Peptides against a protein of PDB entry 3ESW. Designs and how they scored, part 177

Target 1, 322 residues: chain A of PDB entry 3ESW
Amino acid sequence: NNIDFDSIAKMLLIKYKDFILSKFKKAAPVENIRFQNLVHTNQFAQGVLGQSQHLCTVYDNPSWHSIVLETLDLDLIYKNVDKEFAKDGHAEGENIYTDYLVKELLRYFKQDFFKWCNKPDCNHCGQNTSENMTPLGSQGPNGEESKFNCGTVEIYKCNRCGNITRFPRYNDPIKLLETRKGRCGEWCNLFTLILKSFGLDVRYVWNREDHVWCEYFSNFLNRWVHVDSCEQSFDQPYIYSINWNKKMSYCIAFGKDGVVDVSKRYILQNELPRDQIKEEDLKFLCQFITKRLRYSLNDDEIYQLACRDEQEQIELIRGKTQ

## One batch from the design tools (peptide; made by RFdiffusion4, then SolubleMPNN)

Design b2_p23_1_s2 (from b2_p23_1, 11 letters changed)
Fold by OpenDDE base, seed 3:
Structure b2_p23_1_s2 (fold): chain B 322 residues (1-322), chain A 23 residues (1-23)
Amino acid sequence: as target 1 above (322 residues)
Amino acid sequence: NRKKELEKIAKELEEKIKKLEKE
């Protein structure tokens, strides 16, 4: 009796698919109760939920994508991508082209498009006057600033002319296309939108220790790739823990298809206490939110995403980029 | 023990994914 191993393998794959799909069905009443209790009793959980409600959906705006693509120098970007792609001897149609695109977008954004703003220039004295600026504190937005989702305005006084300069911390990424300046928050916010505007699968990574960056899913590498617009960094998840010797406790990735604790990718040494939530509760929370984000997806899409999630979890456990 | 099991499962899944990407 020639055991048809191919038939058995197919049957096992079907059963496995069905098993995976069963996990993504509507949450049981007990899970809903656990979730509600967790977000009402744990401040960190409430924060993760609040961030997910914004960050998982805000960048999926076709009108914003159009505005971004109209604002960027696409001719320059694609010219540079094509040049580097051809230089490395790749053929047209290879999935690696997207990696070259992301690398060029990192270059373009940091070198040609956006500016780091530690302190603003004086509005009266003009360019390169930030060294003369003294912080006076922060205040709420005025009537104009409030139109662009501004939560805080930093106030500076010029030591030369005595005039006040306002640095509004805009959360509207379309306004950031105009202002072309900010810190890690503004950089990551706008750069996340830029990557999304090219149709890429992108996550926003929040670090509890006051930094933020992106991940994009490389079809060529078949994994999530670290992307930091501030550092013009591609696939260097170690830069924070090793190069900066940064101490960190939590890194949470927020995307349209899920919320994932990616701390193991970035926290390689100098780990701070993870005392804000029980590990089991954080895992439950991320899975629960992810499940909710996928409720409208079809079975094939749910299965593909679940396979990707499992591969990522394996990567994170191994501590080696595959 | 669980880490080694997960590593084995991972390798098997990688090989399966690579096969599926070629079909």
Scores: peptide ipSAE 0.000, ipTM 0.363, DockQ to the pose 0.056
Fold by OpenDDE base, seed 2:
Structure b2_p23_1_s2 (fold): chain B 322 residues (1-322), chain A 23 residues (1-23)
Amino acid sequence: as target 1 above (322 residues)
Amino acid sequence: NRKKELEKIAKELEEKIKKLEKE
């Protein structure tokens, strides 16, 4: 009996696909109970859930994408991308063009478009007056600021003229296209939207120790790539742990298709205690949220994403950027 | 084991950084 190895291989592939797809079917009642109990009893879990409800979906707004593309100097951006691609990229195929695009967007955003704001300039004294600004504290938004999803407003007094300057911490990325200034939160928020506006697969990475950045899925590299708009950084996940000597406990990536603990990519040394949640519960939480985010996807999409997830997990375990 | 793996990764990354800084 000639064992038809091809038929066996096909059957095994089908069974494997079915097994993978079975993980993304409707949650069992026991899983729902576990999830509800976890988010009600664990503050960190509740925080991750709350962030996922916003960060996983907010950037999937076609109207916002249009506004972004209308606001950016696309001619300059593509001119620069084409220039860099023409130097080195032609031999590496079309997929690398997107990596050049992301690198140019990092350059453009930091150099030409957005500004870091430690302290605001005095609204009365004009530009380059931030050195004269004394923080008075923070307050709630006024009626105008509240229109742009503002949670807090930092208040500053000018030491020169005595006037008060408000620095609203806007969470509306469309407002940030106007203000063009902020800290890591505003930078990452708007830059995430910018990358999404180019049709890219992007995740928002939240670090518990007060930093945020992006990940972009490179089709050329076939992996998630670290992207930090503040640092104009592409594929440098080590900058926090090594260059900054930053102590960190958790890095959680939020994307439309899932929530992933990416701590292993970024926490290379100086690991803080991971005492906010049990590791098993965090793993369960991320998987459960990811499962919910994929409920509307077809079997082929679910399977492709599951294959991507598995490759990422292998990468994170091996610590080798392939 | 995980600590040693991280230390190895850190060293490999440090070496890559040093190469990139010389280029």
Scores: peptide ipSAE 0.000, ipTM 0.253, DockQ to the pose 0.019
Fold by OpenDDE base, seed 5:
Structure b2_p23_1_s2 (fold): chain B 322 residues (1-322), chain A 23 residues (1-23)
Amino acid sequence: as target 1 above (322 residues)
Amino acid sequence: NRKKELEKIAKELEEKIKKLEKE
């Protein structure tokens, strides 16, 4: 019985592809009802949906990409990438170059381009005067600040001169190219756009416990890689749980192709109660949103992404994040 | 050798399908 193993393998691959594609067909009426009920009854689910509506698509703006590339010192960046690439002598594949690029972008962004702003400097007294600033509270944006998707303005009084300084929390990443300062929110927002501007697959990771970072899909490593612009960190998902001893409950990644619970990558110890939503409902929600984001993709694109998703799930289960 | 490789691939695919069916 010459079992034609080639024919069996082909048949299995076809069947597997068809099975995967079946999951991305139009949602059944029951799934739509479940989704609607979930987002209307669960605040956490509503929050995830709201974030997905913004974060999954906002960075896919070609005009913004052009502005970013025109603003960055590309000559310096590529010079440094080429230099580091040459040192490692990797004759190995075009794909590793992108990892060097992301590492240089982390360096460039933190060291040369953007600044941390816990408190603003006094507009009257000038640079290095933040120590003299007393918070008075927060208010809504004025007419000028409102042009740049500003949700909140922090108000500070200078103890030295008595003048008021406004620190608008801009959500417009193009405005952040001008201001070049902020906290984790501004850092992650602009850095996500920067990575996207280089044509990279990037996700925005939201942590419920007041932190945000990125993930980059490395073609060389063939996985999602932790990227934190604030920390100049590449592939160090453990820094929050282990180094900071941070307690966390949820980490959700938002990208153009999907929404993924990545908590298992980052929550290695000191897990807080996951009581905001049922685990099954969160899984359903992320899958449902992901399905919607992929509705315009062809069968081959859907299949490739589904294979990538499966590998990520296997990685998350096995704890193989280095 | 090729037979063993194909058997391995087939088994891996079958296991993947079974995992995905449980989800």
Scores: peptide ipSAE 0.007, ipTM 0.382, DockQ to the pose 0.623
Fold by OpenDDE base, seed 1:
Structure b2_p23_1_s2 (fold): chain B 322 residues (1-322), chain A 23 residues (1-23)
Amino acid sequence: as target 1 above (322 residues)
Amino acid sequence: NRKKELEKIAKELEEKIKKLEKE
């Protein structure tokens, strides 16, 4: 009896695919009720939903990608990538090259393109005058600042000339291409857009304890890779917990294809209480939002993403981020 | 060899399904 093992394997794969696809079908009425109740009763859940509505979609703008690519010194970037790629003698294909690209983008962004702004320079006194600036507080945007998705403007007085300098906290990443300064929020926002503009799979990672960074899906490493533009860091998820000794409770990744609790990747010690939501409810929330983000995808795309998700979950459980 | 490979795939798939059913 030549058991056609190939036919059996194919049938098992089909059944498995169908099973996976069944999990990504339109939510049952009971799941919708659970979701609605959760986001209406839990402030943390509402916050995650609100962030997902922006962060999961805002960077998928082809017009913005074009503007970014026109603004960056692509010749310098690719020259440096090619140089570093050649040093390692990797005959390996386009996959490892992308890792070098991301590393160069980190370098270029921090060293050549964007600036950290603790305090602005005085508009009257000019460059390198931030030491003379005293914070007066924050206010709402004016009519001009409001055009660029500005929620808050920090106000500073110059101790030397007495003039007021405004530091608008712009959320429009295209405006950030002009201003080229900010803190972790502006850095991560624009850098996320930059990575997306190169056609990369990127997630925005929000940490409850006032930091933000990116993840890039490396086809070479076949996993999500930590990327922090502020730190010029690639694949160093431990820097917060270990190097900074930072206490953290939640890290949530937002991408076009899903929302994922990535806390286990970054919270290696000094874990703060996770008391904002039940773990089962957070898991449900992230899965529910992820399903919604994938509703327009075909069965093959859904299946491929589900396989990637499974690999990530295994990684997160095993603590093998390296 | 092919039988062993298919048995391995089947077992991996069964384990994956069981994990996914527990979730």
Scores: peptide ipSAE 0.008, ipTM 0.438, DockQ to the pose 0.554

Design b2_p23_1_s3 (from b2_p23_1, 11 letters changed)
Fold by OpenDDE base, seed 5:
Structure b2_p23_1_s3 (fold): chain B 322 residues (1-322), chain A 23 residues (1-23)
Amino acid sequence: as target 1 above (322 residues)
Amino acid sequence: SRKEELEMIAKKLKEKIEKLEKE
């Protein structure tokens, strides 16, 4: 029997596509009940849901993208990208260019645009006076600070002049384009918006152990790439576990098209107990939220994203065995 | 051969489906 291998391959592809699409159909009543019970009974699950409601959609704002692009020195950025791209002379030019862009944006952001702020400078004494600042604690925002999605304000007293300086922790990334300073939260928030403003596929990664960073989907590398604006780091997921010897339990990535547990990419050693939720429940939660985020997509978009997700899961499994 | 390539693709797809059905 001459097995028509072409026919078999086509049939298998159709069946595979149909199978994948079936997973993204409307949630069964039992799944909705499980989801509702999980987010009402598990605090960690509730936290992940709450973060997803903000982080998955907030950066998809065309007006913000325009403001970002108008604020950045695009001439400098593209000049530097073009310069680095020209050195490598690669025939694969169109896809690799985006990697050069992200690398330049990391450089530009850290070196030219944004500042790390452990303590603010004294508003009265001026620049380079942070050493004289004593923390007095934190308080709620005032009426002006509240306009910019400020959850807390750190209060400092100058040891030299005795004046009080406020350091509002703004969550409005447009305000951060003005202030141009912060810690890992402000850095990651604004940098995520910057990457999104260039039309890139970006996720916000939350680590339970008080750090945050980005992932960018590289079309050249055909995978999610670690991006940390604070560290000017590209494709170095090991820096936390290995270089910092950081102990971690959870890393969750939030993007427009899904929520993914990416802990396996970053937690290479010194894993803390994962006791906040059952592993099966976390997997279910991320899949359920992802399914909801993709509800408006067409079958081809769903299929392409599902193929990408599968490749990522394979990558994450293989990385632990090496 | 093209036959061997198609057999390999079919095998890989089958393995993927079986893996996904167990999840």
Scores: peptide ipSAE 0.007, ipTM 0.381, DockQ to the pose 0.660
Fold by OpenDDE base, seed 3:
Structure b2_p23_1_s3 (fold): chain B 322 residues (1-322), chain A 23 residues (1-23)
Amino acid sequence: as target 1 above (322 residues)
Amino acid sequence: SRKEELEMIAKKLKEKIEKLEKE
């Protein structure tokens, strides 16, 4: 009896699909109780939940995407992308074009569009005066600054003229299109929106040790790719642990379709204690939030995302990013 | 090696199946 291996494979795939879909059904009462208890008793869990409520949805704004695309020099961007894409002779297929786009957006953003602001220039003395600025501390936003989701304002005094310069830490990415300056927070916030505006699948990665970056899902590479706008870095997840010798404990990725602990991608050495939450509870939390984010998706979308998630989890265990 | 990769996939699949059997 010729074993119809194709029939068996199809049957197994159907059963596997049904099994995967069963995991994404509405949470059982016991899971809800566990979730509620976790977020009420664990501060780190509460923080992850709070971040997910903002970061997973805020960038899915079509009006913001339009404003971004109207603000960027699209002609320059696509000219450069086309130029680099043409050099490789199209041999690697159409999906690689998006990788070239992301690389150009990194270049454009760092070189042409946005500015790093360690200290602001003096509003009175003008450009290139940041060396004369002394920090006085931080305060709450004024009435104008409050319009742009400003949580804090850094205050600086000019050593030359004695005038005060305010550096509002805006969280409104549309305001950042105007100000075009900031630190890692402002860079990552606006750059995440920029990537989303091109229709890309993007996650915001929060590191507990005061850094933030992006991940982009490359259809060409068929994986999540590290993207840091501050560093003009593409697919270099090792830069923090190896190049910077940075000590880290947690890296959490926030996207529209899920929340994922990506610490294993970035924490390659000098791991700090992961003592903020039990590993099992963090895994549960991320899965629970991810499940909630997918409640409105159809079975095919859920299955495709679950397959992608599985592949990522395999990648993270293997340590072979390259 | 592709073999080690397949072995890790198989191990993960096995662990998942074992979890499924316990649920």
Scores: peptide ipSAE 0.000, ipTM 0.334, DockQ to the pose 0.186; fails the geometry check
Fold by OpenDDE base, seed 4:
Structure b2_p23_1_s3 (fold): chain B 322 residues (1-322), chain A 23 residues (1-23)
Amino acid sequence: as target 1 above (322 residues)
Amino acid sequence: SRKEELEMIAKKLKEKIEKLEKE
């Protein structure tokens, strides 16, 4: 009896697809109650929800993408990508080209486009005067600064001329295209938008211990790839735990299609207590938000994303970047 | 063998389903 293995495989795949799709149906009333209770009773959960409401959707703005593409030196970028791509002997049309693009965008952004701002230059004394600046503290935005989604303004006094310089911490990435300076927050914010403007699948990674970076989904590598614009880093998730010896508790990735705890990718040693939320509740929260973000997707899109999620979870458990 | 591959796939799928049901 030739067991029609192909028929059995097809049937199993159908049942598996149906099972996966069943998980992404509208949340049951009990799940909604659990979610509401969790975000009302747990501050960390509320923070994750609040971040998801912004970070998961804000970068999906076609108008912003156009402004970004008009602002960047695309000729330089693609010239450099093509040069490095050709140098390594790759043929046109290979999925690896996008990895070269992201690497060049990292180079371009750090070397040519954006500036690290530990302290601002003095508005009166001009360029390269940041050494003369003393922090006085932070205050709320003025009427002009508030137009650009500014939550905090750092205040500095010049030791040379005595004048006050304001460093507004803008959250509007379009304003950052003008200012072209900031710290990890501004860097990651604008760089996330830049990557999105090239049509890439990108997540914003929030670390509880005051750092932020990106992940890019490489079609060539078929996985999420660590991307840090501040470090010009591609696929080096170990830099924080190993190179910096950084202590960390939570790394949460925020993307248009989901919220994922990616702590296992980045927290390789020196793990801090994960005491802000129960692990089961965090998992539930991320899954619940992810499910909501996918409500408008069709069954095939949901299934493809679920397959990607499963591959990522396997990767995170195995600790092997495939 | 194609049988062993299918058994491996079925086993992996079953393990995945069981994990997903416990979650």
Scores: peptide ipSAE 0.006, ipTM 0.345, DockQ to the pose 0.550
Fold by OpenDDE base, seed 2:
Structure b2_p23_1_s3 (fold): chain B 322 residues (1-322), chain A 23 residues (1-23)
Amino acid sequence: as target 1 above (322 residues)
Amino acid sequence: SRKEELEMIAKKLKEKIEKLEKE
């Protein structure tokens, strides 16, 4: 009996696809109960859920994408991308062009577009006066600042003129296109929107130890790539643990298609205790939220994303992205 | 936190200075 290996392989692939798809069906009542209990009893879980409700969807706004593309110097950006692409002799590969685009966007954003703001300049004394600014504390937004999703305003007094300068911490990325200044939160927020505006698959990475960055899915590299706008960094996940010697406990990636614990990519040394949630509960939480985010997707989309997820998990286990 | 942001900036500046002093 000639074993039709091709027919067996096809049958196994079908069964495998069905198995994968079965994981993304509507949650069982027991899973819903577990989820509700977890988010009501664990503050970290509640925080992850709250972040997912915002970060997984907020950047999927076509009107914002249009405003971003109208605001950026696209001619300069594409000129620079084309120039760097031509130098490397890679005539073949629409996929690698996107990596050059992200690298140029990192350059453009840091060098030409956005400014780091440790302290604001004095509104009265003008540019390069931040050295004269003394922090007085933080307060809630005023009526104007509240229009731009502002939770906190840092207050500074000028040592030279005595005037007060406000530094509102805007969460509206469209307002950040105007202000063009901030810290890691504002940088990552706007840069995530910028990458999304170019049609890229992007995740927002939250680190519990007060840093944030992006990941973009490179079709050329066929993996998620570390992207930090503050550092103009592409594919350098080690910079926090190794270069900064930063101690970290959790890194969670938030994207339209899922929530993923990416701690293994970034926490290479100096790991802090992971005591905020049980590992099995965190895994369950991320899977449950991811499942909810995919409820409207078709079977082929779900399967493709599940294959991507599996490859990422293999990568994170093998440590081979060095 | 603002404190951690400042510590991070200070560390980065220190590393840049140390690199420039070795060149």
Scores: peptide ipSAE 0.007, ipTM 0.344, DockQ to the pose 0.009; fails the geometry check

